# Peptides against a protein of PDB entry 3B8E, part 27

Target 1, 230 residues: chain A of PDB entry 3B8E
Amino acid sequence: PFLIFIIANIPLPLGTVTILCIDLGTDMVPAISLAYEQAESDIMKRQPRNPKTDKLVNEQLISMAYGQIGMIQALGGFFTYFVILAENGFLPIHLLGLRVNWDDRWINDVEDSYGQQWTYEQRKIVEFTCHTPFFVTIVVVQWADLVICKTRRNSVFQQGMKNKILIFGLFEETALAAFLSYCPGMGVALRMYPLKPTWWFCAFPYSLLIFVYDEVRKLIIRRRPGGWVE

## One batch from the design tools (peptide; aimed at target 1 F171 A175 Y182)

Design b2_p17_1_s4 (made by RFdiffusion4, then SolubleMPNN; from b2_p17_1, 15 letters changed)
Fold by OpenDDE base, seed 1:
Structure b2_p17_1_s4 (fold): chain B 230 residues (1-230), chain A 17 residues (1-17)
Amino acid sequence: as target 1 above (230 residues)
Amino acid sequence: MERVEELLKKVEELINS
C-alpha cells in the first residue's frame, strides 16, 4: 500500500497505526493458531527437507506469499479504498498525483471529480475514513489466507476445520476489526472512523478469489507433484 | 474503553513523533 501511495502519489490509503493493528493485532493470533493445526495426512510420507540444498524460503514461497496472495490482498484493499473515495466524489483517475495538494493544509479548494471543493479537514476525514475499510478488507482477506495456510497440498475440505484455536483466531481478528471499526473514540485514537457495514462486503470477492485460487493451486499440486506451482 | 483509547493514542503519538 505504501509503495503505491508513493508511486501513484495518491492520498494515504492505510495509516501506520492501522498497519500495526494488522501486523500485531489481527495477524498474530491467527498465525500462532497454525501451530496447532493438524498435520496433513501425508506429512510423514514426505522426505525431510535437506537443509544443505533446500532453502527454507524459496522462490516459490516468495512468489506465493508476496507475488500472488499479497498482490490479491493489496488489490482488495485498494479496491475498497477506491470505492470509498469514489462514493465521496473522488474517482480513481482523479486521485493520481493528487497527494501533494491533498496533504497541503493551505489548499482548501481541492476539487473532486464532480467539481466540488474540499477543505483540508474534509479531505483528511475522507482519507481517515478509508483507513478502517482498508484494514477491514485486509482482515477479511486474511480469513482466506489463514484457512489456505492450513495445508500445502490438501484441500481445506479434506483437512477440515478442526483447529479450534484457528477458529478462535478468526473470531478474534474479526472481533478486533469490529471493535476498532465501531468503538467510540477510535476515530480520535487511531484515525479509524466507523465504516458502513456494506463496506465489509468489498473484501469478500477477494477473499473468495484467494480461497478458490489456492484450492485450484493445491488441486494442481495434487495432480502434478513437483510442478512449478508447488 | 477510555484506557484503551489512551493507550492507542499514546502509540499513535509515538509513531508520529
Scores: peptide ipSAE 0.000, ipTM 0.239, DockQ to the pose 0.040
OpenDDE base, seeds 2, 3, 4, 5: peptide ipSAE 0.000, 0.000, 0.000, 0.000; ipTM 0.334, 0.247, 0.336, 0.266

Design b2_p17_2 (made by RFdiffusion4)
Pose (drawn by RFdiffusion4):
Formats: structure tokens, C-alpha cells, sequence
Structure b2_p17_2 (pose): chain A 230 residues (1-230), chain P 17 residues (1-17)
């Protein structure tokens, strides 16, 4: 959101105060719950981990996330940001350009008249909008995320999805999102209510991508002992 | 129970908007 905001100088898809809603806020309970997760095998049947090699935060970890599921999770939120506008004057292949504020009216695009008070709005189909969706879009995938980061070898099936806390940590997250996106007014600090009809589901298309993917490879992992590149 | 209550709250909130 901040990176592509510079390369193609488009409108800021995600705000800063908006980011402190994934960390110390929404993803919180989910990860804590990840811990209550149980065994995945008879571990008291393997030499002790050699602290010189198999680190905690391996770098394959980074690959399997910071450059793999952080992306297909990236596109999903970097998609809803578009169709959050298209239904208001989004430039499917346009827009790529600054958007002053002291401008107040003077300019718009794709058949419109945006600015002052609609400048609070030329930056409101984004502020109290686009951001907030690019937010619920996050959580949206954080589901398939939280349900894949529940094993590194077993399918959600071979390991029943019964982490009481986590399962009941999901609504414990999703709810925060909506109870926050429709907060009777805590939209001053945060953003505004994203149309329940669609503005949510739009990110859900991608979550199904995440899931099946890591779900597949795990097979490639199991169907292949010392699985190749994966 | 709590989660049901919270669900109802969310639904109600959504319907109110």
C-alpha cells in the first residue's frame, strides 16, 4: 500500500493509523490462539533440534510468507481497493496521479466533479472507505491464513479444525473488524462503514486461493519425502 | 454464548446500517 503508492503515485490504499489495526488489534487473538494448537506427531521421537541450524524464524519461513502468501494476500487487498472506487469514479486504468487537498474541487476524473466537502470526499471514497475495505480484505484472507498456519505438514482434515480458541478466535476477529467498520462513530479515528452488501466479500475470492495452495503443496510435501524445491 | 451474543450484536449493527 505504501510501496505502490510511490511507484505509480496512486491514492494511498492503506493508512498508517489503519495498519495499527492488524497488529496490536485484530490479528492479535488469532496468533495467540495459534499457540494452543496441539501436536502434529510423536515429537518425542526425534533428536533434539540443533540450535545451530533449524532456527525458529527460518528463512524458508520468509519465503513461504513474506514472498508467497503475503502476495496473493497482497493482490486480494490490492484489488478491493479498485472496485471500492469503480463504483464511485475509479479509474480502472487511470487515476495514477496526485490528489491535492487545498485544491478543493477544481479537478476530478472519469466523468465527475470531485473536491471541497467532496474533497473530504475526494479523500473519503478512500479515507473512510478504500482503506477500511483494504482492511477487511486483510482479515478476510487472515482466515485462510489462520487456517493454513495450523500445520506445516498436515491438511486441515488430517488435523481436525478444532482449536477451540482459534475457531472461536476467528469470529473474535472478524467481529472486531465489523464492530469497528460500523462503529457508531469511531470512524473519526478509523474509517466509515463499508457497504455490507459487497464491500466485504470482494476480498473473499482470494482467500480461497490461499487456502487450496498451501493445502496442495503439503501434499507435494507428503507425496514426496524430501520434497524438491518446495 | 458470548460469541452468539456478539454475533447478534454484529448482525444488529449491520442491519441498522
Amino acid sequence: as target 1 above (230 residues)
Amino acid sequence: VFFVVLFVVVVVLLVSH

Design b2_p17_2_s1 (made by RFdiffusion4, then SolubleMPNN; from b2_p17_2, 14 letters changed)
Fold by OpenDDE base, seed 3:
Structure b2_p17_2_s1 (fold): chain B 230 residues (1-230), chain A 17 residues (1-17)
Amino acid sequence: as target 1 above (230 residues)
Amino acid sequence: SKIEELLEKVKKLIEEK
């Protein structure tokens, strides 16, 4: 999020401290959960490879899991960010290059996509309003990601939800999201204004879409082993 | 395999920044 903020010169979608909370709080337990996930039935049927090749396979699986999670999280978060700003009159295209004027406290007539002028204070309220929903969206998307990443080819329905560490990870990240969203003082400390309950649900369609997409992808892989979808 | 390669490239790019 911070890199895109710099590159695209858009208003800051998520505070740096909150990003650290994501990295340290929401990523550790999920990472551990993947290490303890039950081996996919297809993997267990493979003859033991040479130990040198097994390391390579594990590295590929790890890279795939983390890379996919990271991409989906970013997409989900930015989706929510753009939705909130669009609802407040700032279309995505209009946000490009706007940061300089957005962050200038002496400019109180920044126009939105519809010609409405926004004071510095109003702009910052909208900016900080994005932080909490952005974070929560990441967490909700992570629910789907964690569930789908436990297998490479098998459906979630085939593998089941027996990993207690995974369940704990889901609980931990959800609890952290709730804490950061509703604990008094977080608006001042982390620039995360209280989350409207409706924003929890905003991420669900996206999470569901990713879940369905991955299940379809896995289905295709099972039907066409060695296809380009792998 | 192609997706895995792409994901590895993206991961490396993120880690380098």
Scores: peptide ipSAE 0.008, ipTM 0.236, DockQ to the pose 0.019
OpenDDE base, seeds 1, 2, 4, 5: peptide ipSAE 0.000, 0.000, 0.000, 0.000; ipTM 0.218, 0.236, 0.231, 0.228

Design b2_p17_2_s2 (made by RFdiffusion4, then SolubleMPNN; from b2_p17_2, 14 letters changed)
Fold by OpenDDE base, seed 4:
Structure b2_p17_2_s2 (fold): chain B 230 residues (1-230), chain A 17 residues (1-17)
Amino acid sequence: as target 1 above (230 residues)
Amino acid sequence: SRIEELKKKVEELIKKY
């Protein structure tokens, strides 16, 4: 999100605190869960293979999977961001290069896509309105990622223990999202305004996309064992 | 007007929660 903010010079889609909450609060538990799951799967399936080559392959696969999933997550967040801004009169094309004027407190006549002028205060309210939905979108998309990891072909019994860690991760992320979204004072303290329940659903298409992507990936791996995708 | 409505909604949400 921050990279796109810099590259496209759009209004900040996600605050620094929310980014920190994603990185430390939401991404860490899934990462641990995935690392644990892979370690267990490797122990079970790879007894006959060369540990060095297999570890390297796994690390590459993990890195690629995380990179790809992370991109889909970011796309989901940005989708939510653009939807909110569009609903408030700022079409995505109009946001390109707008950051400089957007962040300038002395410019109180920034025009939206429809010619409506926005004061600095008004713009910041809209910006901060985007932070919570963006964050929640990431969390919801991460749910899909966690569930996808859960559906990997591991033995049903080993899936059970992994499931507990995943469930805990889901709960933690959800609790954090709910806390940040609905706790009194978060709008002032963290610049995260309360989220309408409808915005939780904005991420679902991207969650579905992740599911489809992973199933396709798994299908390719199954059809071409030892290919580039594995 | 829409911004004011949004502000009011946010304020209402803050008051509600």
Scores: peptide ipSAE 0.014, ipTM 0.401, DockQ to the pose 0.041
OpenDDE base, seeds 1, 2, 3, 5: peptide ipSAE 0.012, 0.000, 0.000, 0.000; ipTM 0.352, 0.238, 0.208, 0.226; seeds 1, 3 fail the geometry check

Design b2_p17_2_s3 (made by RFdiffusion4, then SolubleMPNN; from b2_p17_2, 14 letters changed)
Fold by OpenDDE base, seed 4:
Structure b2_p17_2_s3 (fold): chain B 230 residues (1-230), chain A 17 residues (1-17)
Amino acid sequence: as target 1 above (230 residues)
Amino acid sequence: DRIKKLLEEVEKLIKEL
């Protein structure tokens, strides 16, 4: 989010507070839950990792995490962001380069895509209105990310959903996201304004895409061991 | 309150960048 904010000079898609809520709130319990996941059925048939040559974090893992899944997650968040801004009169093309004028408190006549002028206060309300749905979108795509992280090779359908701590983590992160989104005073305390319940569904296609993509990847790995897709 | 103030300052600094 911040990279696109800087490169494209768009209004801030996700606030620092919301990022901290993701990193310290919604992601911690799910991440810990993976430590309690059952071993894949074929784990004892795999060669042991060589600690001298095989890095725990390799280029393939970085490519998968940041280059593939992280990109799909970012696309989901930005989709929600652009939809909300478009509903408020700011089309995506109009947002390019708008940051400087958007964040200037002395400019009270920033025009939207339809020629409507927006005061600084009005623009900040719209910006903060984007932060919560973007945050929720990330949480919803993280459901898929957590589920796909259960296994490296086996399908989730083969592994099953037997990890009760992981299931608890999914409920906890969802409950926390709902609390942060709808609890009275969060708009003042965290600048997280309440979102329409429909915004939760904006992320579902991307969560499904992540899931399908990873299942296809795992299927390819199972059919062609030692491929570049591992 | 101090954490909120710090976060607001950080956000302000990021916006001034």
Scores: peptide ipSAE 0.014, ipTM 0.372, DockQ to the pose 0.027
OpenDDE base, seeds 1, 2, 3, 5: peptide ipSAE 0.006, 0.007, 0.013, 0.011; ipTM 0.317, 0.320, 0.354, 0.337

Design b2_p17_2_s4 (made by RFdiffusion4, then SolubleMPNN; from b2_p17_2, 14 letters changed)
Fold by OpenDDE base, seed 2:
Structure b2_p17_2_s4 (fold): chain B 230 residues (1-230), chain A 17 residues (1-17)
Amino acid sequence: as target 1 above (230 residues)
Amino acid sequence: DLIEKLKKEVEELIKKA
């Protein structure tokens, strides 16, 4: 998100405090919860042919898969960001290069895509309105991520939801998202303005995409053990 | 740089709050 912010010179899609909340509050607990997931039956039965090479290959493939999932998460967040700004009169094309004028406190006549002038204060309200939905989008997409990451090869339908710690992680993420979205004072303290309930559903297509992607990936791995997708 | 910017923004928010 931050790289796109710099490269595209768009208004800041996600606040720094929100990033910290993702890293410490949203990502850490789920990551710990995944460490307690029951070992996949296929992993325990398959002796590594070469522990060094097979470990490296597995680490690279896991890193690549998580990188891809992270990209889908970011796309979901940006989708939410662009939708909110478009609803407020700023089309995605108009946002390109707008950051310099957007962040200038002395410019109070920044025009939207429809010629409406926006004061600095109004622009910042819209920007901070994007922070909470972006965060919530990440959390909702992470629901799918947590569910799929518990296994390497088995379908979610085969492994089931047995890890109580993982379930706790899902509730913790959801509770944190609700707290940051609706607790009074979050707009001042964290630059996260209250979220309309409808925005919780904005991430669902991306959660489904991650789920389908991983199920297809796992299906390919099961059919072709040791393939490039593993 | 991002962490430092974060710290500064948080400090500024605390000063305003």
Scores: peptide ipSAE 0.007, ipTM 0.301, DockQ to the pose 0.030
OpenDDE base, seeds 1, 3, 4, 5: peptide ipSAE 0.005, 0.000, 0.007, 0.006; ipTM 0.303, 0.227, 0.316, 0.318; seed 3 fails the geometry check

Design b2_p17_3 (made by RFdiffusion4)
Pose (drawn by RFdiffusion4):
Structure b2_p17_3 (pose): chain A 230 residues (1-230), chain P 17 residues (1-17)
Amino acid sequence: as target 1 above (230 residues)
Amino acid sequence: VVVVVVVVVVVIVVVFS
């Protein structure tokens, strides 16, 4: 959101105060719950891990996330940001440009008249909007995320999805999102109510992508002992 | 608790719909 905000100088898809809602807020309970996760095999049947090699935060870890599921999770939120506008004057292939505030009216685009008070709005289909969606979009995938980061070898099936806390940590997250996106007024610090009709589901298309993917490879992993590139 | 929260969320959603 901040990166592409520079390369193609488009409108800020995600705010800073808006980021401190995934860390010390929403993703919180989910990860804590990840811990209550149980065995995945008879571990008391393997030499002790050599602390010289198999680190905790391996770098393959980074690949399988920071550059793989952080992306297809990236596109999904970097999509809703578009159609959060298209239904207000989004430039499907346009917009790519600054948007002053002291401008106050004077300019708009794609057949419109945006600015002052609608400058609080020219930055409101984004502020109290686009951001907040690019937010729920996050959590949206954090589901398939939280349900894939529950094994590194077994399918959600071969390992029943019964991490009481986590299952009941999901609504414990999703709810925080909505109870936060429809906060009777805590929209001053955060954003405004994103139209329940669609503004949510739009990110859900991608979550199904995440899931099946890591779900597949795990097979490639199992159907292949010392699985190749994967 | 989950049911209660669901109801609350539904109510809020209906109110802002």

Design b2_p17_3_s1 (made by RFdiffusion4, then SolubleMPNN; from b2_p17_3, 16 letters changed)
Fold by OpenDDE base, seed 1:
Structure b2_p17_3_s1 (fold): chain B 230 residues (1-230), chain A 17 residues (1-17)
Amino acid sequence: as target 1 above (230 residues)
Amino acid sequence: KVKELLEKIEKLIKEAE
């Protein structure tokens, strides 16, 4: 997310505090929970082969899982960010390169995609309005991502939700998201303005799409081992 | 192959950070 912010010079989609809340508050427990998740039934039935190769494969799988989760989360967050800004008159293309003017306190006539002028204060309100939905979107996407990460090849329906720690993590991050979104003072303290309950659903189509895509991917892998989708 | 591509992309992102 931060790289895209720098490269695209868009308004900051996610504040530093929000990033910390994601990294420490939402990702930590789920990540730990995955370490306690039961291995895929096919992996568990495999005799421990060479410990070195198995460890390497596990490290690669973990690295890939975390990397994929991070990318998917970023995509989900940016999707919500662009939706919110578009609803406020800023189309994605218009946001490219806008950061310099956006962050300038002396420019009070930044135009949106429809010619409406925005004061610095108004722009910052919109910017900070994105932080909470971005965070919430990440949480909602994580619901699917964490579930799909339980298995690499098997369906989620085959693996089930056996990890109580994972389930607890999902509730924890959801509770944290609710707290940050609706607790008074969070807008001032964390630059996370209150979120309309409807925004919780913004990520659901995306989360569902990822879930379906991953299940289809896994299905293809199961049917065609060694295929291009691996 | 997709996995490898994603890993390469992730590596590039990490290097750019």
Scores: peptide ipSAE 0.006, ipTM 0.242, DockQ to the pose 0.018
OpenDDE base, seeds 2, 3, 4, 5: peptide ipSAE 0.000, 0.000, 0.005, 0.005; ipTM 0.289, 0.239, 0.263, 0.273

Design b2_p17_3_s2 (made by RFdiffusion4, then SolubleMPNN; from b2_p17_3, 16 letters changed)
Fold by OpenDDE base, seed 1:
Structure b2_p17_3_s2 (fold): chain B 230 residues (1-230), chain A 17 residues (1-17)
Amino acid sequence: as target 1 above (230 residues)
Amino acid sequence: KIKELLEKVEKLIKEAE
């Protein structure tokens, strides 16, 4: 997210505090929980091969999993960010390169895509309004991502939700998201303004799409071992 | 194959950091 912010020069989609809340508050417990998740039934039945190669494969799988999760989370967050800004008159194309003017306190006539002028204060309110939904979107996407990460080849329905720590992590991150979204003072303290409950659903189509896509991917892998989707 | 490609990309990113 931060790299895209720098490269695209868009208004800051996610504050530093929000990033910390994601990294430490939402990702940590789920990540730990995955370490305690039962391996796929097919993996568990495999004789321990060479411990060195198995560790390398596991590290690669974990690295890839975290990399993919991070990318998916970023995409989900940016989707919500662009939706919110578009609803406020700022189309995605218009946001490109806008950061310099956006962050300038002396420019009070930044135009949106429809010619409406925005004061610095108004722009910052909109910017900070994006932080909470971005965070919430990440949490909602994580619901699917964490579930799909339980298996690489097997369906989630086959693996089940056996990891109580993972379930707890999902509740924890959801509770944290609710707290940050609705607790008074969070807008001032964390630049996370209150979120309309409807915004929780903004990520659901995306989360569902990822879930379905991953299940289809896994289905293809199961039916065609060694296929191009691996 | 996609997994291998992603792993290569991740490796390149890590090397660039």
Scores: peptide ipSAE 0.008, ipTM 0.264, DockQ to the pose 0.016
OpenDDE base, seeds 2, 3, 4, 5: peptide ipSAE 0.006, 0.000, 0.005, 0.006; ipTM 0.245, 0.249, 0.278, 0.279

Design b2_p17_3_s3 (made by RFdiffusion4, then SolubleMPNN; from b2_p17_3, 17 letters changed)
Fold by OpenDDE base, seed 1:
Structure b2_p17_3_s3 (fold): chain B 230 residues (1-230), chain A 17 residues (1-17)
Amino acid sequence: as target 1 above (230 residues)
Amino acid sequence: KIEELKKKIEELIKKAE
């Protein structure tokens, strides 16, 4: 997310504190839960093959999986960010390169895509309005990601939600998202303004898309073991 | 739980700052 922010010179989609909340607050428990579930699955199903090579392959596969999940989460967050800004008059194309003027407090006439002028304060309110939905979107996407990551090959419907730690992690993330979204003072403390409940649903289509995509991917892997999709 | 989360977030904010 931060790289895209730098490269595209767009208004900051996610504050540093929010990023920390994602990395430390939301991703950690799910990651641990997945690590435990994978460890249990691997312990139960894998014969002790060469522990050095299998560990390296597993670490690489886990790293790639987490990297891919992180990219997908970022895409979901950016989608919500662009939707919010578009609803406020800033189309994605217009946001490219806008950061310099956006962050300049002395420029109070930054025009949106429709020619409406925005004061610095108004722009920052809109920017900070994006932080909470971005975070919430990541959490909602994480629900799907965590569910799909339970097994690389099996459908979620086959394994179910048996991991209590995962369920707890999902609950914790959701509670954190609700807290950050609705607790008084979070707008000042975290630059996360209150989120309308409707914005929680903006991520659901994306989560569903990821879920469907991954289920299709898993189906392909099951039908064609050793294919390019692995 | 919310208070604990709040404290944890506040601690994270302090560490980030």
Scores: peptide ipSAE 0.000, ipTM 0.220, DockQ to the pose 0.053
OpenDDE base, seeds 2, 3, 4, 5: peptide ipSAE 0.000, 0.000, 0.000, 0.000; ipTM 0.255, 0.199, 0.217, 0.234; seeds 2, 3 fail the geometry check

Design b2_p17_3_s4 (made by RFdiffusion4, then SolubleMPNN; from b2_p17_3, 15 letters changed)
Fold by OpenDDE base, seed 1:
Structure b2_p17_3_s4 (fold): chain B 230 residues (1-230), chain A 17 residues (1-17)
Amino acid sequence: as target 1 above (230 residues)
Amino acid sequence: RVEELLKKVEELIKEKE
């Protein structure tokens, strides 16, 4: 996300606070929860036939899969970001290269896609309005990610939601997202303005996409053991 | 726990500012 921000010179889609909340609040607890999850029976029982090559291939494939999931998460966040800005008059094309003027507090006449002039304060309100939905989008997408990370090969339907720590992690990240979205003062303190409840649903297609993607991936792995998708 | 996390985040933000 930050790379796209730099390359496209768009207004900042997520603040430092949101990044920290993702890294520390959303990712850490679930990651720990996975350490306590019972290893998939097939993962523990399969001795690598060739420890060096099979481990490397597996690490590369896992890294690639997580990289792909991360890209989908980022796309979900950016989608929400662009929708919010578009609803406020800034079309995605207009945002390209706008950062310099957007961040300049002395420019109070930045025009949106419809010719409306925005003061610096107004622009920052809109920018910060994007932070919360972006964060929430990531959280909702991470629900799917956390659920799919339970298993390497088995479907989520086979393993179920038995890990209490994972359930707690999901609850914690959701509670954090709700708190940051609706608690008074969060806009000032964390630059995360209140979120309309409808924005929670903007992430659902991406969450579903990740879920379907991973289930398909796992299905392929089950049908073709040792394939390039593992 | 959420409050503790928020405090930690706030502290980290202050350190980066």
Scores: peptide ipSAE 0.000, ipTM 0.219, DockQ to the pose 0.049
OpenDDE base, seeds 2, 3, 4, 5: peptide ipSAE 0.000, 0.000, 0.000, 0.000; ipTM 0.242, 0.197, 0.275, 0.261

Design b2_p17_4 (made by RFdiffusion4)
Pose (drawn by RFdiffusion4):
Structure b2_p17_4 (pose): chain A 230 residues (1-230), chain P 17 residues (1-17)
Amino acid sequence: as target 1 above (230 residues)
Amino acid sequence: VVSVVIFVVVVVVLLVH
């Protein structure tokens, strides 16, 4: 959101105060819950891990996330940001350009008249909007995320999805999102109510992508002992 | 129970808006 905000100088898809809602807020309970996760095999049947090699934060870890599911999770939220505008004057292939504030009216685009009070608006189909969706879009995929980061070898089936806390940590998250996106007013610090009708589901198309993917490979992992590139 | 309450609260909030 901040990166592409520079390369193609488009409108800021995600705010900073908006980022401190994934860390010390929403993703919180989910990850804590990840811990209550149980065994995945008879571990008391394997030499002790050699602290010289198999680190905790391996780098394959980074690949399988920072450059793989951080992306298809990236596109999903970097999609809703578009159709959060298209239904207001979004430039499907346009827009790519600054948007002053002291401008106050004077300019708009794709058949419109945006600015002052609608500049609080020209930055409100984004501020109290686009951001907040690019937010719920996050959590949206954090589901399939939280349900895939529950094994590194077994399918959600071969390992029942019964991490009481986590299952009941999901609503515990999703709810914080909506009880936050429709906060009777805590929209001053955060953003404004994203139309329940669609503004949510739009990110859900991608979550199904995440899931099946890591779900597949794990097979490639199992159906192949010392699985190749994966 | 807690998750049901939260769900109900969310549904109520959505219906209000």

Design b2_p17_4_s1 (made by RFdiffusion4, then SolubleMPNN; from b2_p17_4, 16 letters changed)
Fold by OpenDDE base, seed 4:
Structure b2_p17_4_s1 (fold): chain B 230 residues (1-230), chain A 17 residues (1-17)
Amino acid sequence: as target 1 above (230 residues)
Amino acid sequence: EEAKKLLEKVKELIEKY
């Protein structure tokens, strides 16, 4: 989100505080929960990793994490961001290059896509209105990300959802997201304004996409071991 | 509540610098 903010010069999609809430709040317990995941049924049939040649984090894993899943997550977040701004009169094409004027407190006549002028205060309200739904969108896509991370090869349907700590993590991150989104004073304290419950559903297609994509990938790996998708 | 307090402290630190 921050990279696109810089490259496209758009209004800030996700605030620093919300990023910290993701990295330190919603992601920690789920990540720890993966340490308690049951081994895949075929783990003992796999060749042992060679510590000298096989990196724990390789280019394929980085490509999967950042290049594939991370891009789908980003698309989900930006979709929510663009929808909110469009509903407030700012079409995506109009946001390109708008950051400089958007963040200038002395410019109180920034026009939206329909010619309506927005004061600095009004623009910041809209910006902060985007932060919470973007954050929630990331949490929702992280559900799918966490679930797909349970296994590298086996389907989630084969592995099952037996890890109680992972299930707890999903509830914890969701509860934390709800708390940060709806608790009184969060708008003042964290600049996270309350969102309509409908915004929780904006990410669902992307979560489903992540899940389906990974299941298809795993299916290909099972059918064609040693492929480039592994 | 503890999470909220922590986040508020972090926010204050970020705003300070």
Scores: peptide ipSAE 0.005, ipTM 0.343, DockQ to the pose 0.042
OpenDDE base, seeds 1, 2, 3, 5: peptide ipSAE 0.000, 0.000, 0.000, 0.000; ipTM 0.299, 0.295, 0.218, 0.333; seed 3 fails the geometry check

Design b2_p17_4_s2 (made by RFdiffusion4, then SolubleMPNN; from b2_p17_4, 16 letters changed)
Fold by OpenDDE base, seed 3:
Structure b2_p17_4_s2 (fold): chain B 230 residues (1-230), chain A 17 residues (1-17)
Amino acid sequence: as target 1 above (230 residues)
Amino acid sequence: DRAEELKKLVEELIKKY
């Protein structure tokens, strides 16, 4: 988010402190939960691979998969950001290059896509209104990521939700999102204004997309072991 | 108009939570 903020010169979609909360707060328990996940039946049945050659290939495949998922997460966050700004009169194309004027407190006549003028205070309200939904979107998308990371080949329906630590991670992540979204003072402290409950659902299509994508991928892997889709 | 609506909404949400 911060890189796009700099490159595209758009209003800041997510604060630095909030990013740290994602990286350290929401990802820690999930990462630990993966260490306690039940082994897949197919992994247990696999003959020992050559540890020198096969490790690198597996690491590359894993890296690609996580990279793709991470990209989808970012896209989900930016989607929510652009939707909120568009609902407030700022179309995505109009945001390009707007940051300099947006952040200038002495410019009180920044026009939106419809010619409406926005004061500095008004602009900051809408900016900080975007931070919370962006964060929540990432969290909701991470739910799907956590669930799909339980297995490499087996369907989630086959492996089940037996990992109590994973379940705890989902609750912790959700509780943190709710805390940051609705706790008094978070608007001032973290520049995260309270979120309409409806915005929690904005990420659901992306979560579903990730889930479906992964299930299809796993299905292909099961049907064609050793394929490039792995 | 939209900015004021948003401001009011935020204020209402702040009061609620």
Scores: peptide ipSAE 0.175, ipTM 0.775, DockQ to the pose 0.039
OpenDDE base, seeds 1, 2, 4, 5: peptide ipSAE 0.100, 0.164, 0.109, 0.124; ipTM 0.731, 0.795, 0.735, 0.769

